# Peptides against a protein of PDB entry 6B4E, part 31

Target 1, 295 residues: chain A of PDB entry 6B4E
Amino acid sequence: TNFDKISKMFWHYKDKIAQIKQDIVLPIKKADVNVRNLLSRHKRKINPKFGQLTNSNQQLFKIQNELTQLINDTKGDSLAYHWILNFIAKAVVHQAETEVRVKPESALPLGKLTLYLLVQFPELQELFMARLVKKCPFVIGFTCEIDTEKGRQNMGWKRNNENKWEDNTSYDERMGGILSLFAIITRLQLPQEFITTTSHPFPIALSWHILARICNTPLNLITNTHFVILGSWWDAAAVQFLQAYGNQASKLLILIGEELTSRMAEKKYVGAARLRILLEAWQNNNMESFPEMSP

## One batch from the design tools (peptide; aimed at target 1 C215)

Design b2_p17_6_s1 (made by RFdiffusion4, then SolubleMPNN; from b2_p17_6, 7 letters changed)
Fold by OpenDDE base, seed 3:
Structure b2_p17_6_s1 (fold): chain B 295 residues (1-295), chain A 17 residues (1-17)
Amino acid sequence: as target 1 above (295 residues)
Amino acid sequence: ETAASKEEQEWLEKVLS
């Protein structure tokens, strides 16, 4: 079944996370002291950069260049290079969990930066996707039952130091933030310098997969979170999605906005109500997108 | 499920394949 394929993809990336620990994270702890010191310094310089993003393309380009130099400084040591990329992957996802969740439009500059780095440093792609799937399996349209501990863990639920699960609102917002970032990445055009030399690493087709896979998900597995992340996706990418797929996109938007919400109406999910509002706005020719960045 | 909903699901499955 299609879901078996999705499940295999999910577990592939779960395994990738384990492999990253074994082959990148743990070995660097035993590396030469000079390498460890270099990475510590670079980590401290890199980490603040994501929070320095604004709605300015000029600022974006500055940060892109700074990060490029810092990453290039590690290329002389393959392990160091992969370690710094893995750090960046984690940092970007963390930024989505913290900043994008409260300010969705911040996904645009973050997404542009991330896409640039993904193209500039192709080895980042698998590291980033693995982290995304681990933290937010919705990015590949995966879902499972959450009535078990393992199920919740698989769906990216966190426990605090007291072993208590995070509240539903926190989980919904985190998932929404991560998915907003991913949605933005899928709908962005490659930077002009790359458009003729490389293919898009995470193209708009991946947004199609997210929506379609959620629509085909057994209804007993659909939660409020599904509607929340669909709403987040809508704000991030619906306009560009319609531009890319036209009438076929319209059918899918109607399917998630009308049909899926109607099927789950008895649950009275707040996320579903919001998604219906977005659908209605579109039907009234009032679909909005994030503002473009300034020069 | 409405006939339309079933048809759409079949369409989605085809697209996902």
Scores: peptide ipSAE 0.037, ipTM 0.628, DockQ to the pose 0.347
OpenDDE base, seeds 1, 2, 4, 5: peptide ipSAE 0.024, 0.029, 0.032, 0.025; ipTM 0.674, 0.676, 0.687, 0.671; seed 1 fails the geometry check

Design b2_p17_6_s2 (made by RFdiffusion4, then SolubleMPNN; from b2_p17_6, 6 letters changed)
Fold by OpenDDE base, seed 2:
Structure b2_p17_6_s2 (fold): chain B 295 residues (1-295), chain A 17 residues (1-17)
Amino acid sequence: as target 1 above (295 residues)
Amino acid sequence: ETAATPEEQEWLDKVLS
C-alpha cells in the first residue's frame, strides 16, 4: 500500500470540494432568476425521490426515469446541470448517513439507483466521489490520527452548535452507512443496457483497496470505527467479493476477520467483536447477503 | 473477470508468504 498515493487522492478530493463551491455552488447564486427558479423546483422534486425507494425494482425503474427526465431538463445550461448533479451527490450521501445507517439493506436500492445515475450522467462520478471522501475517507482507505481537531475534521467528524464533537456511536453509524452504500455500488453489475458499452465507474477492485489499505494501516491509528465499517462492508459485499476474487478474497477476509481483530483484541472494540462473528458465520458456511429486490 | 491490482496482489503475497 502506497500511503503517499492515498493521501494525494484524499487531498485531491478535498480540493475538488473547494472547487465545486467556487465554480458551481457560488456562481448559481448570481445566475439568472429563471435558472435559479428552475433549480429550486427541480431540487424540491428530486429530494423526496430517494426516500421513495423500496425493495421493488419496478419502483426503482420509475424513480430512475423520473430523475433522468428532471436532470435532462437542466442540460441546456452547463452550470445548472452540474449544480443539480452536485445536489444529487450530496443527497445520496445524506441518505446513506440517515437511512442506510439504521436500515443497511436499504443500501441495495439506493446503490442501484446511484450506479444507474453515475453511468447515465458521467459528470456525477467526480462530484459523488468527492462528497464520499469528504464525509467518509474510509471509502479510499484513508486514515489519519484523530487526536487533533484537524485530524478529526479530515476523518469526517462533525461538531454540534456547542462546538462539541459528535458521539462516537453516531460517528460509527454514519461511517457505516456511507461505507455500506459504497460497498454495494462496487459489487453491483451494470444494468444490462450498459454492460457491453460502459466500464463500471466504481468496480469491485475498489473494495479490495479498502480492505488492503486498512490492513496496512498502522495499528496505533486503528479504531473501533475501522471495524464497524469493515462489518458494514462485509454485510454489503463479502459474498460478491468472494465470487470475484476467489481464494485471494478468502485470504483477505481472514486477514481482516481474524488477524486484524486478534492484533487489536486488547482494545475490546465492539466493532471487532461483530466482525469476528461474521468471520465465524462464514467459517460455518453461513455467509449471508442482502436479499435480492422484488420484480 | 476483475483482479486485484499488481501492488495489492504483491502485498498480499508478501504478507501471507
Scores: peptide ipSAE 0.029, ipTM 0.708, DockQ to the pose 0.086
OpenDDE base, seeds 1, 3, 4, 5: peptide ipSAE 0.031, 0.031, 0.026, 0.025; ipTM 0.696, 0.704, 0.709, 0.687; seeds 1, 3, 4, 5 fail the geometry check

Design b2_p17_6_s3 (made by RFdiffusion4, then SolubleMPNN; from b2_p17_6, 6 letters changed)
Fold by OpenDDE base, seed 4:
Structure b2_p17_6_s3 (fold): chain B 295 residues (1-295), chain A 17 residues (1-17)
Amino acid sequence: as target 1 above (295 residues)
Amino acid sequence: ETAASPEEQEWLEKVLS
């Protein structure tokens, strides 16, 4: 694992966030009133769609079509188009932070929707990754110290209006929610209409990167959050990961579930305990996955 | 189902080491 490369990638996306603000968000505030009104209306229509997802594929397809139409309405203006995609990127991640956080299985319909949009609108990919890395750098296997204010900020810690850091549980759960979404995306197949024409934008190999990079992370930087997000990943993608990489996947699952947890046993991390339980369940041929969506 | 290419498998093995 080349951590310098990972760091460069991390900062690339941090810079991308700044660029998005400068080149997309701020300019729209000065755009023509008609454009602003259009985007305001579209924002209001788009935002609730993510919460309307259920375990139904029919509902998913309905929402996909509705969002596709709404996004296409903006393509006549490049700035408006990029603005709406950036809004969607933010909204998807926000949904992961809120709903997926408390209901991990909701990552499946959200992930399917997101993957569809990422393929349908390729310009969303960089916007989405930038937002993911900003909010949850674990998605690229990046971690740094959190003993400094800057370190916490880099790792996606939030402060409230009183400038107080969020509690550890809230942070862990948010990171778990975001990571669950990303994990789901990496293990999903492309929609049927794209399989022969498009490569997967965030393939299962990215899940491998997450696990491998965490395993290679200096132990002094490993926190409870690392184990929480590994557990979230496990629930979301372990079955499909094993299907993809077979024996090599098994080795890596053992590394995170047994070796990494053992190395950190003295910390008594609750996330590590859960991951150990997941490992043991797998060893007993009881690995679970999220339920499949209904037709 | 997800499939890894032989090249990916080789690369992945290197990452595990």
Scores: peptide ipSAE 0.037, ipTM 0.731, DockQ to the pose 0.112
OpenDDE base, seeds 1, 2, 3, 5: peptide ipSAE 0.035, 0.037, 0.034, 0.034; ipTM 0.720, 0.720, 0.713, 0.714; seeds 1, 5 fail the geometry check

Design b2_p17_6_s4 (made by RFdiffusion4, then SolubleMPNN; from b2_p17_6, 7 letters changed)
Fold by OpenDDE base, seed 4:
Structure b2_p17_6_s4 (fold): chain B 295 residues (1-295), chain A 17 residues (1-17)
Amino acid sequence: as target 1 above (295 residues)
Amino acid sequence: ETAASPEEQKWMDEVLS
């Protein structure tokens, strides 16, 4: 694992966030009133769509079509188009932070929707990844110290209006929710209409990177959150990961589930205990996946 | 189903090192 490369990626996306603000978000505030009104209307229509997802593929396809139309309505203005995509990127991540954190299986429909949009609108990919890395650096296997304010900020910790850091549990759950979504995206197949013409924008290899990079992370930087997000990843993608990489996947799952948890046993992390349970369930041929969506 | 090629397996092992 090249941690220098990972750091460069991290800061690349941090810079991208700043660029998005400067080149997309701020300029639209000065745009023509008609454009602003269009975007306001579209935002209001788009935002509830993510919460309307269910375990139904029929509902998913409906929402996909509705969002496609709404996004296409903005293509006549490049700034408006990028603004709406950035809004969608933010909204998807927000949905992961709020809904997926409490109902992990909701990552499946959300992930399917997101993957569709990422392929349908390629410009969303960088916007989405930048938002993911900002909110949850674990998606690229980035870790830094959190004993400083800057370190906490870099790792996606939030402060409230009183400048108080969020609770550890809240942070862990948010990170787990975001990671669940990303894990789902990496293990999903492309929609049939794209499978022969487009490469997967965030393939399962990115899940490999997450696990491997965490395993190679200095132990002094490993926290409960690392185990929480590994558990979230496991629920979301372990079955498909094993299908993809076979014996190599098994080795890596043992590495995170047995070796990493054992090395950190003295910390008595709750997340590590859960991950151990997941490992043991797998060893007993009881690995579970999220249920498939209904037609 | 995605089977890792021998080259990919080598790469994966290198990533774990």
Scores: peptide ipSAE 0.035, ipTM 0.726, DockQ to the pose 0.089
OpenDDE base, seeds 1, 2, 3, 5: peptide ipSAE 0.027, 0.030, 0.028, 0.026; ipTM 0.716, 0.721, 0.714, 0.712; seeds 2, 3 fail the geometry check

Design b2_p17_7 (made by RFdiffusion4)
Pose (drawn by RFdiffusion4):
Structure b2_p17_7 (pose): chain A 295 residues (1-295), chain P 17 residues (1-17)
Amino acid sequence: as target 1 above (295 residues)
Amino acid sequence: SYDDTLTELEEWFNEHH
């Protein structure tokens, strides 16, 4: 892995976040009354819909239809359309760092909803990817030091209610939740309405990149967070990763489960212990996936 | 070794894609 290229990719998405603020978010303050009213009303209607998802496919379709109508209502104004898509991208990532953090299997319905919106509204793709990279750089394998305040900001750290950094557990759980959503998206087939006509926008190869880049990261930059997101990724995508790459995926899973954990053993990272358990469960023919969605 | 395995995986992945 050429980590200079990974850094260039990271800063490309950081620049995109700045461009979104300049060209989508700030100009909306100057939009006409009809646009402001529509966006104010629609953002209220959109916000709770992500938490209304359940394990039921019928409920997923209902929410997809409701959101499709609300988004289509904004298409008459390119700026309002891009603003509501940006709002949705932020809301989906927030849902991942809250609900998926507590309930990892909720990443499956949320991932199906997001993937559907990503192909129904393709302008969402760049907005969503930039948001993921800003909030969880592990999705492209970016890692930097967090000894400095700027490094902590680069890696997606947050502060609590007194300018102190959130504890390590809170950060690790958020990163797992976010990365679990992206991992579900990379291993999902497109919905039937698009599978016959459209290329998957974030395919399974992106999961290969995450694993390979963590395995190639300098060991002095590895933290408990790398093991936590790999465990979250495993729960969300390891079965399909093997279906895609076979013996090669097996070699990579062994590398992360046996070698990466062994080389960092002195650190006694909690996530490394869980990744070893996942490796052993697979070796005992008991690899799990999230239960498929109910009717 | 670990680094050899990673080189083999990288070569294979570039050829595959």

Design b2_p17_7_s1 (made by RFdiffusion4, then SolubleMPNN; from b2_p17_7, 10 letters changed)
Fold by OpenDDE base, seed 3:
Structure b2_p17_7_s1 (fold): chain B 295 residues (1-295), chain A 17 residues (1-17)
Amino acid sequence: as target 1 above (295 residues)
Amino acid sequence: SFEEELEELEKEFEELF
C-alpha cells in the first residue's frame, strides 16, 4: 500500500470540495433570477425522491426516470447542471448518513439509483467521490490520527452547535451508512443498457483497496470505526466480493475478520466483536446478503 | 506473518489487473 498516493488522493478531493464551492455553489448565488428559481424548484422536487425509494424495482425505475428528466432540464446551462449534480451528490450522501445508517438494506435501492445516475451523468462521478471522501475518508482507505482537531475534521467528525464533537456511536453509525452505500455501488452490475458502452465508474476493485488499505493501516490508528465500517462493508458486499475474486477474496476476508481483530483484541472493540461474528457465520456457511429487490 | 500475507495478496492482485 502506497500511503503517499492515498494521501494525495485524499487532498485532491479536499481541494475539489473547495473548488466546487468557488466554481459552482457561490456563482449560482449571483446567477440570473430565472436560473435560481429553476434550481430552487428542481431542488424541492429532487430532495424527497431519495426517501421515496423502496425495495421495489418498479419504484426505482420511476424515480430514475423522474430524476433524469429533472437533471436534463438543467443541461442548457452548464453551471446549473453542475449545481444540480452537486446537490444530488450531497443528497445521496445525506441519505446514507440518515436512512442507511438505521436500515442498511436501504443501501441497495439507493446504490442502484446512484449508480444509474453516475453512468447517465458522468460529471456526477467527481462530485460524488469528493463528497464521499469529505464525509467518509474510509471509502478510499484513508486514515489519520484523531487526537487533534484537524485530524478529527479530516476523518469526517462533526461538531454540534456547542462545538462539541459527536459521540463515537453517532460517528460510527454515519461512517457505516456511507460505507454501506459505497460498498453496494462497487458490487452492483451496470444496468443492461450500459454494459457494452460504459465501464463501471466505481468497480469492485475499489472494495479491495478499502480492505487492503485498512489492513495496512498502522495499528495505533485503528479504531472501533474501522471495524464498524468493515462490518458494514461485509453485509453489503462480501458475497459479491467472494464471487469476484474467489480465493484471494477469502484470504482478505480472513485477514480482516480473524487477523486484524485478533491484533486489536486488547481494545475490546464492539465493532471487532461483530466482525468476528460475521466471519464465524461465513465459516459455518451462513453468510447473508441483502435481499434482492422485488420486480 | 500478517504483513507478509497482506503484501503477497496485494502483489497477486496487482498481477491480475
Scores: peptide ipSAE 0.173, ipTM 0.821, DockQ to the pose 0.946
OpenDDE base, seeds 1, 2, 4, 5: peptide ipSAE 0.050, 0.044, 0.027, 0.030; ipTM 0.759, 0.756, 0.699, 0.708; seed 4 fails the geometry check

Design b2_p17_7_s2 (made by RFdiffusion4, then SolubleMPNN; from b2_p17_7, 10 letters changed)
Fold by OpenDDE base, seed 1:
Structure b2_p17_7_s2 (fold): chain B 295 residues (1-295), chain A 17 residues (1-17)
Amino acid sequence: as target 1 above (295 residues)
Amino acid sequence: SFDELLEELEKEYKELF
């Protein structure tokens, strides 16, 4: 694992977030009133769509089409277009932090929607990845110390209005929700209409990198959160990961489920205990995946 | 190719721990 490369990537996306704020978010506040009104209307129409997702592909396709039209309506103004995509990126991640957090299987329809949008609107890819890395650096296998304020901020910890850090459980659950979404995206196949024309923007190899990078992370930086997100990843993608990489996938799953948990046993992390249960279930041929969506 | 990617992943695996 090249940690320098990972760090560079992390900071690239941190810089991208700052750039988005300066070049997209702030300028739109000074844009023409017609543009602002358009975006306000579109924001109001777009925002509920993510909550309207169900386990139905039919409903998914409806929402995909509706969002596509709404986004296309903004293409006449580049700033408006990028603003609406950035809004969508934030909304998707927010949905992961809230809904997927409490209902992990909801990552599947959300992931399908997101992947569709990422392919339909390539400019969303950088905006989305930047938001993901900011909120959950685990998506690129980045870890730093959290014994400092800066370290916690870098790892996506939030403070409330009273400047109090969120509790560990809340942080773990949010990270799990975001990672579940990302894991789902990496293991989804492109819609049939795109397979011959487009490469997958976030392929299953990115899941490999997450696991490998965590395995190579210095043990003194490994926390309960690492095991929580590994468990979230496992539920979301382990079956498909095994299908993709076979024996090599198995080796890596054993590394995270057995070796990493064993090395950290003295910490008695609840997340590690859960991951060990998932490993044992797999060893007993009881590995589960999220249910497929209905037609 | 997938095979090339797999070789890269195998190399990365050997570098684990």
Scores: peptide ipSAE 0.064, ipTM 0.752, DockQ to the pose 0.194
OpenDDE base, seeds 2, 3, 4, 5: peptide ipSAE 0.044, 0.041, 0.040, 0.035; ipTM 0.728, 0.724, 0.718, 0.694; seeds 2, 5 fail the geometry check

Design b2_p17_7_s4 (made by RFdiffusion4, then SolubleMPNN; from b2_p17_7, 9 letters changed)
Fold by OpenDDE base, seed 4:
Structure b2_p17_7_s4 (fold): chain B 295 residues (1-295), chain A 17 residues (1-17)
Amino acid sequence: as target 1 above (295 residues)
Amino acid sequence: SFDETLKELEKQYKEMF
């Protein structure tokens, strides 16, 4: 693991967030009133659709088609197009922070929708990844100290309106929700219409990077959150990860489930305890995945 | 050991990609 490369990637996406604000978000406020009105209407139509997802593929396809049409309606204006994609990137991550946080299996329909949009609209990829890294640096295996205000900010900690940090449970759950979504995206196959023409934008290899980079993280930087997000990843992607990498996947799962948890045993992290339970379930041939979606 | 296993896995990963 090259931590310098990871850091460079982290800061690249931080800079991208600043660029998005300067080049997309702020300029649209000065755009023609007709463009602003169009985007306002589209925003209102798009925003509820992420919450309308169910375990139904039929409902998923309906929403995919509706979103595709709404996004295509903006392509005549490059600034409007990029603005709506940035809005979608933010909305998807927000859905992970809220719904997936409390119902992890909801990551599956959300991930399928997101992957479809990422392939259908390639310009969404950088916008989405920048938002993910800002909110949950764990998606690229980035970790820094959280003993400073800047460190906490870099790791995606939020402050409330009273400038108070969120509690540890809230942070852990949000990170778990976002990581669940990303894990799902990495383990999904491309839609059939794209499989022969397009490479996967966020393939299962990125799950490998998450696990390996966490394993290589200095132990003094490992927190309960690391184990929480590993557990979230496990529920979301462990079955498919084993299918993809076989024995090498097994070794890496043992490293996170047994060895990393053992190294941190003195901390008595609740997330680590859960991860051990997941490991034991697997060892007893009882590894579970999220239920497949209905027709 | 943990470190040896991780090193080997990283090597194997680089060979796979």
Scores: peptide ipSAE 0.322, ipTM 0.876, DockQ to the pose 0.916
OpenDDE base, seeds 1, 2, 3, 5: peptide ipSAE 0.147, 0.042, 0.182, 0.322; ipTM 0.757, 0.719, 0.827, 0.877

Design b2_p17_8 (made by RFdiffusion4)
Pose (drawn by RFdiffusion4):
Structure b2_p17_8 (pose): chain A 295 residues (1-295), chain P 17 residues (1-17)
Amino acid sequence: as target 1 above (295 residues)
Amino acid sequence: SEAEEREEELEELEEKY
């Protein structure tokens, strides 16, 4: 892995976040009353819909239809359309760092909803990817030091209610939850409406990149967070990763489960212990996936 | 081509580890 290229990719998305602020978020303050009223009302209606998802496919379709109508209502104004898509991208990532953090299997219905929106509204793709990379750089394999305040900010760290950094556990759980959503998206087939006509925007090869880049990261930059997101990724996508790459995926899973954990054994990372348990469960023919969605 | 590149990357990572 050429980590200079990974850094260039990271800063490309960081620049995109700045461009979104300049060209989508700030100009909306100057939009006319019809646009402001519509966006104010629609953002209120959109916000709770992500938490109304359940393990039921029928409920997923209901929420998809409700959101599709609300988003289509904004298409008459390109700026309002891009603003509401940016709002949705932020809301989905927030849902991943809150609900998916507590309930990892809720990444499955949220991933199906997000993937549907990503192909129904393709402008969402760049907005969503930039948001993921800003908030969880591990999705592209970016890692930098966190000894400095800027390094902390680069890696997606947050502060609590007194300018102190959130504890390591809070950060690790957030990163797992965000990366778990992206891992679900990479292993989902497109919905039937699009599977016959459209290329998957974030395919399974992106999961290969995450694993390979962590395994190629300098060991002095590896932390408990790398093991936690790999475990979260495993729960969300390891079965489909094997279906896609077979013996090559097996070699990579062994590398992360046996070798990456062994090299970092002296650190006694909690996430490394769980990744070893996942490796042993697979070796005992007991690899799990999230239960498929109910009717 | 992509499969060969993946095999080569795996060999490099195994050597490293």

Design b2_p17_8_s3 (made by RFdiffusion4, then SolubleMPNN; from b2_p17_8, 6 letters changed)
Fold by OpenDDE base, seed 1:
Structure b2_p17_8_s3 (fold): chain B 295 residues (1-295), chain A 17 residues (1-17)
Amino acid sequence: as target 1 above (295 residues)
Amino acid sequence: SEQEKMEKELAELEKKY
């Protein structure tokens, strides 16, 4: 594991967020009134779509088509197009922080929708990844110390209006929700219409990197959150991960489930205890996955 | 190959634990 490379990636995306603000978000405030009105209307139509997802593929396809049309309406203006994609990136991550957090299986329809949009609109990929890394650096296996205010900010901790940090449970659950979404995206197959023409933008190899990088993280930087997000990843992608990499996947799952948890046993992390339960379920041939969506 | 890279990473991790 090259930690310098991971740090460079992290800061690349932090810089990208600053660039997006400067080059996309702020300029739209000075754009023509007609463009601003168009984007305001589209924002209002787009925002509720993510909450309208169900376990139905039929409903998913309907929403995909509606969003595609709304996004295409902005293509005549490059700035407007990038603004709406950035809005979508933010909205998807927000949905993961709120809905997926409390209902992990909702990551499946959200992930399918997101993957479709990422392929249909390639410019969304960098915008989405930048937002993911800002909110949940675990998606690229980045970890830093959280003993400082800057360290906590870098790891995606939020402060309220009273400048108080969020509680540990809230942080853990938000990180778990975001990582569940990303894990689902990495293990999904491309939609049938794209499978022969396009490569997967966030393939299952990115799940390998998450697990391997966390497993190689200095133990003094490992927290309960690391185990929580590993558990969230496990529920979302472990079955498909094993199918993809076979024996190598098994070895890595044992390393995180058995070896990493054992090394951190003195901390008595609740997330680690849950990960042990998931490992044991797998060893007993009782590994569970999210239910498939209905037609 | 990708498989060889994964094997190398696993070997390094196994040495850590």
Scores: peptide ipSAE 0.620, ipTM 0.961, DockQ to the pose 0.960
OpenDDE base, seeds 2, 3, 4, 5: peptide ipSAE 0.617, 0.615, 0.617, 0.619; ipTM 0.960, 0.960, 0.960, 0.960

## One batch from the design tools (peptide; aimed at target 1 C215 G246)

Design b2_p18_1 (made by RFdiffusion4)
Pose (drawn by RFdiffusion4):
Structure b2_p18_1 (pose): chain A 295 residues (1-295), chain P 18 residues (1-18)
Amino acid sequence: as target 1 above (295 residues)
Amino acid sequence: PATLEITEEQKEELEEAL
């Protein structure tokens, strides 16, 4: 892995976040009354819909239809359309770092909803990917030191209610939840309305890149967070990763489960212990996936 | 079994990992 190229990719998405603020978010303050009214009303109607998802496919379709109508209402104004898509991208990532953090299997319905929106509204793709990378750089394998405040900010750390950094547990759980959503999206087949006509925008090769880049990361930059997001990724995608790459995926899963954990054993990372348990469960023919969605 | 194959860059990364 050429980590200079990974850094260039990271800063490309960081620049995109800045461009979104300059060209989508700030100009909306100057939009006409009709646009402001529509966006104010629609953002209120959109916000709770992500938490209304359940394990039921019928409920997923209902929410998809409601959101499709609300988004289509904004298409008459390119700026309002891009603003509401940016709002949705932020809301989905926030849902991942809150609800998916507490309930990892809720990544499956949220991933199906997000993947549907990503192909129904393709302008969402770049907005969503930039948001993911800004909030969880592990999705592209970016890692930097967090000894400095800027390094902390680069890696997606947040502060609590007193300018102190959130504790390590809070950060690790957030990163797992965000990366779990992305891991679900990479292993999902497109919905039937698009599977016959469209290329998957974030395919399973992106999961290979995450694993390979963590395994190629300098060991002095590995933290408990790397093991936590690999465990979260495992729960969300390891079964389909093996279906996609076979013996090669098996070699990579062994590398992360046996070798990466062994080389970092002195650190006694909690996430490394869980990843070893997942490796042993697979070796005992008991690899799990999230239960498929109910009717 | 496998439905996909890894690229030459991915082979190299796997061989040189850790």

